# Ledger of designs, part 85: peptides against a protein of PDB entry 3OGK

Target 1, 307 residues: chain A of PDB entry 3OGK
Amino acid sequence: ATPDRLSRRFPNLRSLKLKGKPRAAMFNLIPENWGGYVTPWVTEISNNLRQLKSVHFRRMIVSDLDLDRLAKARADDLETLKLDKCSGFTTDGLLSIVTHCRKIKTLLMEESSFSEKDGKWLHELAQHNTSLEVLNFYMTEFAKISPKDLETIARNCRSLVSVKVGDFEILELVGFFKAAANLEEFCGGSLNEDIGMPEKYMNLVFPRKLCRLGLSYMGPNEMPILFPFAAQIRKLDLLYALLETEDHCTLIQKCPNLEVLETRNVIGDRGLEVLAQYCKQLKRLRIERGADEQGMEDEEGLVSQRG

## One batch from the design tools (peptide; made by RFdiffusion4, then SolubleMPNN)

Design b1_p16_3_s3 (from b1_p16_3, 7 letters changed)
Fold by OpenDDE base, seed 3:
Structure b1_p16_3_s3 (fold): chain B 307 residues (1-307), chain A 16 residues (1-16)
Amino acid sequence: as target 1 above (307 residues)
Amino acid sequence: MTPREKRDEKLNELLK
């Protein structure tokens, strides 16, 4: 469908999701003439889709100008922006979004590739937003953002329920976790093994409602930090955990209420047996290939058992 | 490299 046809047919559209075609080399070999640019859609949104409150771009090329136009066009009416596996923008574009869309509830840039100029976008978000429910920049690389701003967001946004971040040292997020009283989901961070301080993470206090979790680089030595609340865990993302088969078995046995598991083939048949035995409420299982296995990205074996 | 590829590379380095 063309942008113009969309607005004519659905002038009162509230939610738009655009998907670019998956290409293995999408970030390296995007032909300039490839219909993966959001620009014509942003133009249409700005001119004709005046009730649009939710925008999801997946695998699209997004420029700072596109983001700026979108931000100014929708302003406080924009509740959701998802830049899912997008590219072409910088943190200036993000700054424009958070500056103009002060009532944004969901901001996602998971697996997006961008140029980082500064951390101002997160600071601006921290200073002015009180509506945020979901913040997700998982699998991104931010070096210039401050964990203090994340803490401020948690303090100011009482409805904040899901936060996914990059490789922040988890100890730097102690203040964030204390402030995020209603947080249900956390993904990312970085657990760094320290032979000299094996217990450095044992005193971490997680939000009381936390039930969806994916800590990055969690090994068997750090895994026990989950045990006090393992029974309330409903979703585990172990894709970037440093857990072997036996470690999976140990953790799974402690999560009887697990509904969603995302892991790698390291779980093995044994782990699957343990999962079947202890996790009777499991709804979704995703098993990805090992990171070392050069498998094509597209073979997501979603085994959806519809029970 | 995609962000995923970069992260996978980092994971592989940590698993060695």
Scores: peptide ipSAE 0.561, ipTM 0.940, DockQ to the pose 0.659
Fold by OpenDDE base, seed 4:
Structure b1_p16_3_s3 (fold): chain B 307 residues (1-307), chain A 16 residues (1-16)
Amino acid sequence: as target 1 above (307 residues)
Amino acid sequence: MTPREKRDEKLNELLK
């Protein structure tokens, strides 16, 4: 479908999701005419889709100009923006979004590739937004953003329920966790083992409602920080945990209410047995290959047992 | 390198 056809058919469209070609193609010199650019769609949104409140771009090329146009066109009417595995923009584009869309509720840029100029976008978001419910820049390479701004967001956004971040040192997020009283989901961070300080993370206090969790680089020494609330965990992302089979067994046994597990082959048959024994409410299981296994991205063996 | 590939590389480095 072309953008112009969409607006003519659905002038009152409230939600739009566009999918581009697989990411592997985006890094190869893709000709401009392959339909992976959001520009024509943003133009159409700006001109003709005046009720659009939710935009989801997946695997598309997005420029700063595109983001700026979208931001100005939709302003506070934009509730959701998802840049899912997108590329082509910088943090200036993000700054434009958060500057003009002050009532945005969902901002996602998970697995997107961008040029990071500064951390102003997160600061601006922190200074002006009180509506945010979901913030997700998981698996991104932000190095210039401040955990203090994340804390400010948590303090000001009372409806904040899901936050996924990059490799922040988890101890820098103590203030964030304290402020995020309604947080139900957290993914990312970075747990850094310190042989000289084995109890480095033992005093971490998580939000009381936290039930969906994916801590990055969590090893067996850090795993006990979950034990006090393991019974309330409903979703666990262990894709970037440093847990062996036995560690999986230990953790799973403590999560009787687990509904969703994402992990790697390291769970093994033993881990699956333990999972079956202790997690009777399990609804979804995702097992990925090890990061060292040069599996083609497309060979995601989704073993979805839909119970 | 994709963000995922970069993160996987980091993971692999830590597993070593």
Scores: peptide ipSAE 0.567, ipTM 0.941, DockQ to the pose 0.629
Fold by OpenDDE base, seed 2:
Structure b1_p16_3_s3 (fold): chain B 307 residues (1-307), chain A 16 residues (1-16)
Amino acid sequence: as target 1 above (307 residues)
Amino acid sequence: MTPREKRDEKLNELLK
């Protein structure tokens, strides 16, 4: 469908989701003629889709100018913006969004590629937003944002329920976790093993309602920090955990209410047996190949096709 | 490299 046809057919559209590239195409290889740019859609939104409150771009090219136009056109009417695996923008574009859309509830840029100029966008969000429910910049490369701004967001946004971040040191997020009283989901961070201080993370206090979790680089030494609330865990993302088969078995046995598990083939047939035995409420299971195995032969820790 | 590829690379380095 073309943007103009969409507006003519649905002038009162409230939610729009667009998908650009085929899964196999790299972000920067879209010819101008392949419709991978959001520009014509943003123009149409600005001119003719005046009821639009939710925008989801997936695998599209988004410029700062596009974001600025969208922000100014929708302003406080924009409730949801998802830049899912997008590219072409900088943090200036994000700044425009949070400056003009002060009542935004969902902001996502998961797996997007962008140029980072500064951390002003997160600071602006922290200073002015009280409506945020979902913040997701998982698998992004932010080096100039402050964990203190994340803490401020948690303090000011009482409806904040889901936060996914990049590689923040988890200890820098202690203040955030304390402030985020209603947080149900957290993914990302970075657990850094210290052989000289194995109890580095044992005093971490998580939000009381936390039930969906994916800590990055969590090894068997850090895993025990989950045990006090493992019974309330409903979703685990272990794709970036450093757990072996036996570690998976140990953790799974402690999560009887698990509904969603995302992990790698290291779980093995043994882990799947344990999962079946202890997790009777499981609804979704995702098993990916090891990050190193995308090119190598079947190693011993593989889930058999017979299971 | 995509953000996913970069993160996978980091994971592989830690598993080594």
Scores: peptide ipSAE 0.569, ipTM 0.942, DockQ to the pose 0.663
Fold by OpenDDE base, seed 5:
Structure b1_p16_3_s3 (fold): chain B 307 residues (1-307), chain A 16 residues (1-16)
Amino acid sequence: as target 1 above (307 residues)
Amino acid sequence: MTPREKRDEKLNELLK
């Protein structure tokens, strides 16, 4: 479908999701000549889709100019922006979004590639937004943003329920966790082994409602920090954990209410047996190949056993 | 290198 056809047919469209590399079934949705650029769509949004409040770009090329145009066109009407596996923009584009869209509720840049100019976008978000519910820049490389701004966001956004971040040292997020009283989901961070201070993470206090979790680089020494609330965990992302088969078994046994597990083949048959024995509420299981295995990214061996 | 590839590389380094 072309942007102009969409607006003519659905002038009151509230949500739009575009995929740059569609699956074979959706190949006709993006003309080949567009090269995956969002520009034509942003133009159409700006001119004709005046009720659009949710935008999701997946695997698209997005420029700072595109983001600036979108920001100014939708302003406080924009509630959701997802730049999912996108590229082509800088943090200047993000700054424009948060400057103009002050009531944004969902902001996602997960797995996007961009040029980082500064940390002003997160600071601006912290200073002016009180509506944020979901913040997700998981699997991104921000080096110039401040954990203090994340804490400020948590303090000011009382409806904040899901936060996924890059490789922040988890100890720098202590203030964030304390402020994020309603947080249900957290992914990312960085746990760094310290032989001289093996218990440096044991005093971490997580939000009371936390039930979806994916700590990056969590090893067996850090895993016990989850044990006090393991019974309330419903989703675990272990894709970037440093857990062996036996570690998986130990953790799974403590999570009887687990509904979603994402892990790697290191779980093994033994881990799967333990999972079946202890996690009777499991709804989704994702097992990926090891990061060192040259398997094609797209071979999601989604063994969705719908029980 | 994609963000995923970069993160996988980091993971692999930590697993060594």
Scores: peptide ipSAE 0.569, ipTM 0.942, DockQ to the pose 0.600

Design b1_p16_3_s4 (from b1_p16_3, 12 letters changed)
Fold by OpenDDE base, seed 2:
Structure b1_p16_3_s4 (fold): chain B 307 residues (1-307), chain A 16 residues (1-16)
Amino acid sequence: as target 1 above (307 residues)
Amino acid sequence: MTPRERRDARLNELRA
């Protein structure tokens, strides 16, 4: 479909989701003129789609100019922006979005590649937004943003229910967790093992409503921090955990209300048996292989066709 | 490298 055809057919469109480059293609392997640019769509949105409040770009090229035009065209009418696995923009583009779209509820940049100039975009969001419900920059590489701004967002946005972040040290997020009273979902962070201080994270206090969780680099020494509220966990992302088969079994047994599990092949047949025994409400299971396991025939902790 | 590839690489380094 072309942008002009879309507006003619659906002038009152409120939600738009566009998918660009094929999944199998790395961003750098596809010529820029392949048609993965959002520019013609942003032009059409600005001119003819005046009811649009939700935009989702997946695997597309997005420039700062595109973001600026979109921000100014939709302003406070924009409720949702998802830049899912996109590229081509900088943090200046993000700054434009949060500056002009002050009532945005969902902001996602998950797995997007961008040039980071500063942390002003998150600071601006913290200073002016009170509407945010979902913030997701999971699997991104922000080095210049402040965990204090995240805390401010939690304090000011009372409807904040889902936050996914990059590799913040979890201890730097203590203030955020204390402020985020209604938070239901958290993914990301970084748990850094300290052999000399195994209880480094034991005093962490999580939001009382937290039930969807994915802590990065969580090992068996850190895993016990989940035990006090494991019974209320409904979704668990272990794709970036450092848990062995037995650790999976231990944790799964403590999560009887688990509905969604994402993990690696290390769960093994034994872990799947435990899962079947203790998690009767399971709805979705995702098991991925590690990059190092690709091409290796016989490793311990493999899921077989028997399990 | 994509963000996913970079994160996977870091995970592999921590497992080694």
Scores: peptide ipSAE 0.537, ipTM 0.936, DockQ to the pose 0.701
Fold by OpenDDE base, seed 4:
Structure b1_p16_3_s4 (fold): chain B 307 residues (1-307), chain A 16 residues (1-16)
Amino acid sequence: as target 1 above (307 residues)
Amino acid sequence: MTPRERRDARLNELRA
């Protein structure tokens, strides 16, 4: 479909999701007339889709100008913006979004590639937004944003229920977790093992309603921080955990209410057996390959056709 | 590299 056809057919459209080509196609020069650019869609949104509240771009090219136009056109009517695996913008574009769309509830940049100029966008969001429910910049490379702004967001946005971040040192998020009283989901952060301080993370206090979790670089020494609330965990993302097969078994046994598990081949047939034994409410299991395959020397660490 | 690929690389470095 073309943008103009969409607006003519559905002038009262409230939600739009656009998907570009697979990211592998973005490695080479992409023609300007390729459907992967959001520009013509943003133009159409600005002119003709005046009731649009939710925009989801997946694997598309998005410029700062596109974001600025979208922001100004929709302003406080924009409730959801998802830049899912997108590229082509900078943090200036994000700044425009949060400056003009002060009632935004969902802001996602997961796995997007961008040029980071500064951390002003997160600061602006922290200073002016009280509506945010979902913030997701998981698997991104922000280095200039402040965990203090994240804390401010948690304090001001009482409906904040899901936050996914990059590689913040988890101890820098103590204030955030304290403020995020209604948080149900957290992914990301960075757990950094310290041989000289094994109890470094043992005093972390998580939000009381936390039930969907994916801590990055969590090893067996850090894993016990989950045990006090493991029974309430409904979703685990272990794709970036540093857990071996036996560690998976240990954790899974403590999560009888687990509904969703995302992990890698390291879980092995043994882990799958334990999962079947202890997690009777499991609804979805995702096992990814690739990142850890080269490190698996033991046959038990591989998911066989039996599992 | 994509953000995912970079993160995967970091994970592999930590496992080594």
Scores: peptide ipSAE 0.538, ipTM 0.936, DockQ to the pose 0.693
Fold by OpenDDE base, seed 5:
Structure b1_p16_3_s4 (fold): chain B 307 residues (1-307), chain A 16 residues (1-16)
Amino acid sequence: as target 1 above (307 residues)
Amino acid sequence: MTPRERRDARLNELRA
C-alpha cells in the first residue's frame, strides 16, 4: 500500500497503524526503498488525512522532522501517538509533539531507540497537558528526564490510568504514585537491592486502583511490597523480575484474581501447577525463554512439554 | 543492540 492510495480511498481516516521491518533487522539497516521510513506517510497525513487523530508507527524510521511535521499538521487533534520500536529521532522530536499536541491522550515510545538531548519534552508535557491517559516509554533509556515532571503530570492529568517508564529508581517515584490517584497500570522503574537497607521499599505506597503491574528487577526481598494488594492484581509482568520458581509460587498464590501473567521459563512446571490451582480467572499466559539460557542449572526451573 | 536486548543484558547481569 502507498500513502496516496490510502488517502484517496479513506480521506476520513481517524486511525492509522503502520508496521515496518521485522525484528531480525537492525533499525539502521532499513533501506530507503523498503518503506521503513515514515516520511512519505507523514507528508500524506499532513496534506490529506485531516481527520486523523491516532497514529501508530511500529518498527519504523522516524526523524525529528517527521515528528515536527506531524505535530504541526495535527496539533490538538492528535489524541494518540505510538512510536513502537521506532528509531531515528531525538528528544527534540518528542518536544515538538508535546508542544503542539497539547491534548494528546496517549503517548508511547516503548522499545524505541533515540538520541537523548535533554528532558525538556517531559517538562513541556508536565506544564501544559491535562488530557493524558496513557504514557509509555517502557524499555527506553532516559537519563535527563525528571521524576518531578512525572509527578506534575500525575497531578494535572486526572484521567491518567497507565504509566510505563524506564529504569527510574522506584523511590524517586513516591511523589508520582501519591499524585496518580487513578492509576491502574504501572510498569518499569528499578528496584535496587541494598543489603544494608533490606526494607527500603517496604514503605512504598502504590495507587489504590493499581491492578496491572510490572516492576523491573524485583527480587524476593522486594516482592512483599505487593502482598498488601496482591488480591487486586489482574496483570503481572514478571519478564524482568528476579524471581525464582519458589518466588513465583509464593506470589501467584497471593493473586487469586490474576488474569494475565507474563514471565520466563523459571516459573517451571511447579509454578504452572500453582498457577492452575490458585488463578482460576487466568486469561493469558506468556512464557518467554530465560534471558540467560545457559544459567538455568535447575531442571525444576524449566517448563517441560508435559506441563 | 535493540532496547530489548540491552534490557535483557541488564537482567542477566543482575542474575549473575
Scores: peptide ipSAE 0.537, ipTM 0.935, DockQ to the pose 0.682
Fold by OpenDDE base, seed 3:
Structure b1_p16_3_s4 (fold): chain B 307 residues (1-307), chain A 16 residues (1-16)
Amino acid sequence: as target 1 above (307 residues)
Amino acid sequence: MTPRERRDARLNELRA
C-alpha cells in the first residue's frame, strides 16, 4: 500500500501500524527506495489523516524531523506512539513528541536504537503529562534520564498502568513504585547481586495491583521478593532472569493464576511439566533459545519434542 | 548490534 492510496480510501483512519522488513543490523545502509523510512507516511499523516490518534512504527527508520512533524501535526490528538525496534532518531525527537503531544497515553520505544543527547524528554513528560497510561522504553539504554522524573510521572498520571524501563537499579525506583498506585505491569530494572548485602531487595514494596512482571537479572536469591504476591501474577517475563530450571519450577508453583509466560529453553521439560500441573489458566507460552549453551549443561535444561 | 543482541550478550555474561 502507498500513503496516498491509504488516505484516499480511509480519510478517517484513527490507527495506523506500519511494519518494516526484519533487519539483522539496524545501522546498515538502507537504500532510500527500500520503503523503510517513515517520512512519506508522516507527510501523509500531516496532510490527510486528520483523525489519526494512534501510530505504530515497527522496524522503520525515523528521524527527528519525522517525529517533529508528526508531533506538530497531531499535537494533543495523538494518543499513542509506538516506535518499536526503530532507529534513526535522537532524544530531541522524543522531546518534540512529549512537548507537543501533552495528552499522549501510550509512548513506546522498546528495542529502538537512538542517540541519547539528554534526559529532557522524560523531564518534560513528567512536568506536563497527566494522561499517560503506558510508558515503555524496555530494552533501551538511557544514561541521562532521572528516576525522579519517573516518580513524578507516576504521581501525576493516575491512569498509569504499565511501565517498562531499561536498566535502572531497582532500589532507585522505590519512590516510583510508591507513587504508581495503579500500576499493573512493570518490566525492566536491574537487580544486582550484592554478596555483602544479600537482603537488600527484600523490603521492596511493589504496587498492590501489580500482576504483569519482568524483572531483569533476577536470580534465585532475589526471586523470593515475588512470593508475597505470586498468586496474583498473571504475566511473567523471565527472558532476562537468571533462573535455572529448578528456580523456574519453584516460581511457577507459586503462580497458579499465570496466563502468560515468556522464558528461555532453560525451563526444560521439567519446568514445562510443572507449568502444566500448576498453571491451568495459561494462555500463552513463549520459549526463546538461549544464546549461550553454557547454561544448559544439565539435561533438565533442555526442551525436548515433548514440550 | 541491535539492542536485543546487546542485552542478550549482557545476560550471557551474567550467567557465566
Scores: peptide ipSAE 0.531, ipTM 0.935, DockQ to the pose 0.624

Design b1_p16_4_s1 (from b1_p16_4, 9 letters changed)
Fold by OpenDDE base, seed 2:
Structure b1_p16_4_s1 (fold): chain B 307 residues (1-307), chain A 16 residues (1-16)
Amino acid sequence: as target 1 above (307 residues)
Amino acid sequence: SVAEYLDKLRRERRKV
């Protein structure tokens, strides 16, 4: 489809999702001008799609100029922006979005690649937004953003229900968790083992409504922090957890209401048996083949064809 | 370490 045809057919379009590049393995096979740039679409949005409130770009090239144009064109009418696995922009583009789109409810840049100039975009978002419901920069590399801005967002955005972040130290997010009273989903962060302080995370208090969780680098020593609310957990992302087969079994047994599990093959046949026994509400299971098979000699972490 | 490996996986996933 071409941008011009879309606006002519659907002048009252409210939601647009564009999928660009196939997986990177096919990138060398993609000719120039394949339509991976959002520029012509942003032009069309700006000129002709005056009711558009939701934009989702997946695997597309997005420039700061594209983001600036989009931001100014839609302003407070933009409720959702998803830059899903996109590239080509900097934090200046993000700053433009949050500066002009002050009523944005969903901001996603999960797995996007960008140049980080500063943390001003998150600060601006914290200072002016009260509408945010979903913030997702999972699997990104921000080094210049402040956890205090995240806390401010939680305090000001009472409808905030889902937050996915990069590698913030979890202890730096204590204030965030206290402020995020309606948070239902959290993914990311970083749990760091400290041999000298094995209980450093035991005082961490999660939001009362938290039921979808994916803590990065959670090991067996940190896992007990979930036990007080394990019965309310509906989704677990264990892809980046440091749990062995037995740890999976222990946690799964405590999550009878689990609906979605994402993990690595370290769960093993034993973990799958335990899952089947205790998690009768399971709707989706994703098992990724991790190369943890090469580092952990324990033969037990293999999912057989019988599982 | 397993942590380093997971970091690698995460980085690789972002590149694809």
Scores: peptide ipSAE 0.190, ipTM 0.845, DockQ to the pose 0.530
Fold by OpenDDE base, seed 3:
Formats: sequence, C-alpha cells, structure tokens
Structure b1_p16_4_s1 (fold): chain B 307 residues (1-307), chain A 16 residues (1-16)
Amino acid sequence: as target 1 above (307 residues)
Amino acid sequence: SVAEYLDKLRRERRKV
C-alpha cells in the first residue's frame, strides 16, 4: 500500500500501524532505498489523514523532522505514538512531540535507538501532560532524564496505568511508585546487589494495583519483594531477571493467577512443570534463548519438547 | 542489539 492510496480509500482513518523490514543489520547499515522511512507517511498524515489519533511505527527510520511534522500536524488530536524499535531521531524529536501533543495518552519508544541530547522531553511531559496512560521507553538507554520527572508525571496523570522504563535504580523510583496510585504495569528499572545491604530493597512499596511487572536484574535475593502481592500478579516479564530454574519455580508457585509469562530457557522443563501445576490461568508463554545461558552446563535450564 | 547488550550485562552480573 502507498500513503496516497490509503488516505484516498480511508480519509477518516483513526489508527495507523506501519511495519518496516526486520533488522538484518544495524539501522545504520540499511540501504536508504529499503522503504523504511516514515517521511512519506508523515507527509500523508499531515495533509490528508485529519482524524488520525494513533500512530505506530515499527522498525522504521524516523527523523526529528518527521516527528516535528507529525507533532504539529496532529497536535492535541494525537493520542498514541509508538516508536517501536525505530531509529534516526534524537530527544529533540521527542521534545517536539510532547510540546505539541499535550493530550497524548500513549508514548512508546521501546527498543528504539536514538541520540540523547538532554532530558527536556520528559521534563516537558511532566510539566504539561495530565492525560498520559502509558509511558514506555523500555529497553532504552536514557542517562539524562530525571526520576523526579517520572514522579511528577505519576502525580499529574491520574490515569497512568502502565510505565516501562530503562535502567533507573529502583530506589530512585520510590517517589514514583508512591505517586502512581493507579499503576497496573511496571517494567524495567535496575536492581543492584549490595553485599553490605542485602535487604536494601525489602521496604520498597509498590502501587496497590500492580499486577503486570518485569524488574530488570532481579535476582533471588530481591525476588521476595514480590511475595506480598504475588497472588495478584497476572503478567511477569522475567527476560532480564537473574533467576535460575529453582528461583523460577519458587516465584511461579506464588503466582496462581499468572496469565502471561515471558522468560528465558533457564526456566527449564522443571519450571514448565511447576508452571503447569500452579498457573491454571496461563494464556501466553514466551520463552527466549538467552545469551547468558550459552556455555553454562546447567542441564536443568534446558527446555525440551517434553515441557 | 539492546537485548544482546542486556544479555551481556546479565552474564557479567552472574559471574560476580
């Protein structure tokens, strides 16, 4: 399909999702003529798709100019922007989006590659947005954004239900969790082991409605922080947890209402057996091959066709 | 990829 054909056929389009080609190489190595640029689509959106509220770009090349054009064209009518595994933009593009689209409800840049100039985009979002429901920059590396802005967003956006972040120290998010009273989903952060303070995370208070989570680098020493609300957990992302097979078994047994599990091959056949035994409401299981398991002779950490 | 980088980090942490 071409942009012009789409607008002619569906002038009242409200939602658009575009998928680029799978990564065969790094984005910087992709030929310019592969058709992965959003520019022609942004032009069409700006000119002819006047009712478009939701935009999802997946594996596309997105420039700051594209984001600026989109932001100005849709302004407060833009409710959802998802830059899913995109590249080519900087935080200036994000700043343009949050500056012009003050009623945005969903902002996602999960697994996107970008140049970080500053943290102004998150600050601007914190200062002016009260509509945000979903914020997701999971699996990204922001070093210049402030946890305090995230806390401000939580205080101001009463409908905030899902937040996925990069490698914030989880203790820096205490204020955020306290403010995010309606939060149902949280992923990311960073749990850092402290040999001198083994219980440094035990007093962490999570939002009362939290039922979907994935804490990065959570090991067996930190895992007990979930136990008080494990029965209400519906989704676990353990892809980036530091849990062994036995740790998986321990946690799974405490999550009888689990509907979605994402983990690595380390769960093993034993973990799958435990999952089948205790998680009768399971709807989706994703098992990835972890690079960290390569070369480990842990025979129990293998998922066979029997599991 | 970001995933590969995180996998590396996880491996490094597990070795400590």
Scores: peptide ipSAE 0.086, ipTM 0.747, DockQ to the pose 0.084; fails the geometry check
Fold by OpenDDE base, seed 5:
Structure b1_p16_4_s1 (fold): chain B 307 residues (1-307), chain A 16 residues (1-16)
Amino acid sequence: as target 1 above (307 residues)
Amino acid sequence: SVAEYLDKLRRERRKV
């Protein structure tokens, strides 16, 4: 479909989702006239789609100019922006979005690649937004943003229910977790094992409503921090956890209300048996083959083809 | 280490 055809057919469109090519590696190989650029769509949105409140770009090239145009065109009418696995923009583009779209409820840039100039975009969001429900920059690399701004967002945005972040040290998010009283979902962070301080994370207090969780680099020593609320966990992302088969079994037994599990092949047939035994409400299971198979000769960490 | 490997996987996913 072309942008012009879309606006002619659906002038009152409220939600738009566009998908580019499946592989980010192809972004550098995509011709300028390929449908991978959002520019023609942003132009059409700005001119002809005046009721559009939700935009989702997946695997597309997005420039700062595109974001600036979109921001100014939709302003406080923009409720959702998802830059899902996009590239081509900088934090200046994000700054424009949060500056002009002060009532945005969902801001996602998960797995997007961008140039980080500064942390001003998150600061601006913290200073002016009170509407945010979903913030997701999972699997991104921000080094210049402040966890204090995330805390401010949590204090100001009473409807904040889902936050996914990059590699923040989890202890820097203590203030955020205390402020995020209505948070139901958290993914990301970084747990850094300290052999000299095994209890480093044991005093971490999570939001009371937290039920969807994915902590990066969580090992067996950190896993016990989940035990006080494991019974309320409904979704668990263990893709980037440092858990072995036995650790999976231990955790799964404590999560009887688990509905969604994402993990690696390390769960093994034994872990799947335990999952079937204890998690009767399981709706979705995702198992990725981790290359952890090359280093761990232990046969116990493999899901057989028969299972 | 497994951690280094996971970090590599995460980085590779960001590139694809």
Scores: peptide ipSAE 0.210, ipTM 0.850, DockQ to the pose 0.571
Fold by OpenDDE base, seed 4:
Structure b1_p16_4_s1 (fold): chain B 307 residues (1-307), chain A 16 residues (1-16)
Amino acid sequence: as target 1 above (307 residues)
Amino acid sequence: SVAEYLDKLRRERRKV
């Protein structure tokens, strides 16, 4: 489909999702006519799609100019922007979005690659937005953003229900968790084990409504922080947890209302048995193959065809 | 370490 055909057919379009080609197929060469650039679509949005409130770009090239044009064209009418596995922009483009789209409810840049100039975009968002419901920059490499701005967002955005972040130290997010009273989903962060301080995270207080969780680098020593609310957990992302098979079994037994589990093959057949026994509400299971099994002495961390 | 491996996996996923 071409952008011009879309607007002619659907002048009242409210939601648009565009998917580019998988990056692996690009062989590090982006042909000019690959159709992976959002520019022609942003032009069409700006000119002809005046009711568009939701934009989702997946695996596309997005420039700062594209973001600036989109931001100015849609302004406070833009409720959702998802830059899903996109590339080609900098934090200046993000700054333009949050500056002009002050009523944005969903902002996603999960797994996007970008040039980070500064943390101004998050600061601007914190200073002016009160509408945010979903913020997701999971699996990104922001190093210049402030946890304090995230806390401010939580304080100002009463409808904030889902936040996914990069590798923030979890202890830096204590203020955020305290402010985010309606938060239901959190993914990311970084737990850093300290042999000299085994209870480093034991006093971490999570939002009362939290039921979807994925803590990066959570090991067996940190896992007990979930136990007080494990019964209310409905989704777990353990892809980047440091849990062995037995740890999975321990946690799963405490999550009888689990509906979605994402983990690695380290769960093993035993973990799958425990999952089947205790998690009767399970709707979705994702098991990724990881090479981590070859280095760990735990021979049980293999999912067989029997499991 | 498993942590280093996970870091590598995360980095590799961001590159593709």
Scores: peptide ipSAE 0.205, ipTM 0.850, DockQ to the pose 0.528; fails the geometry check

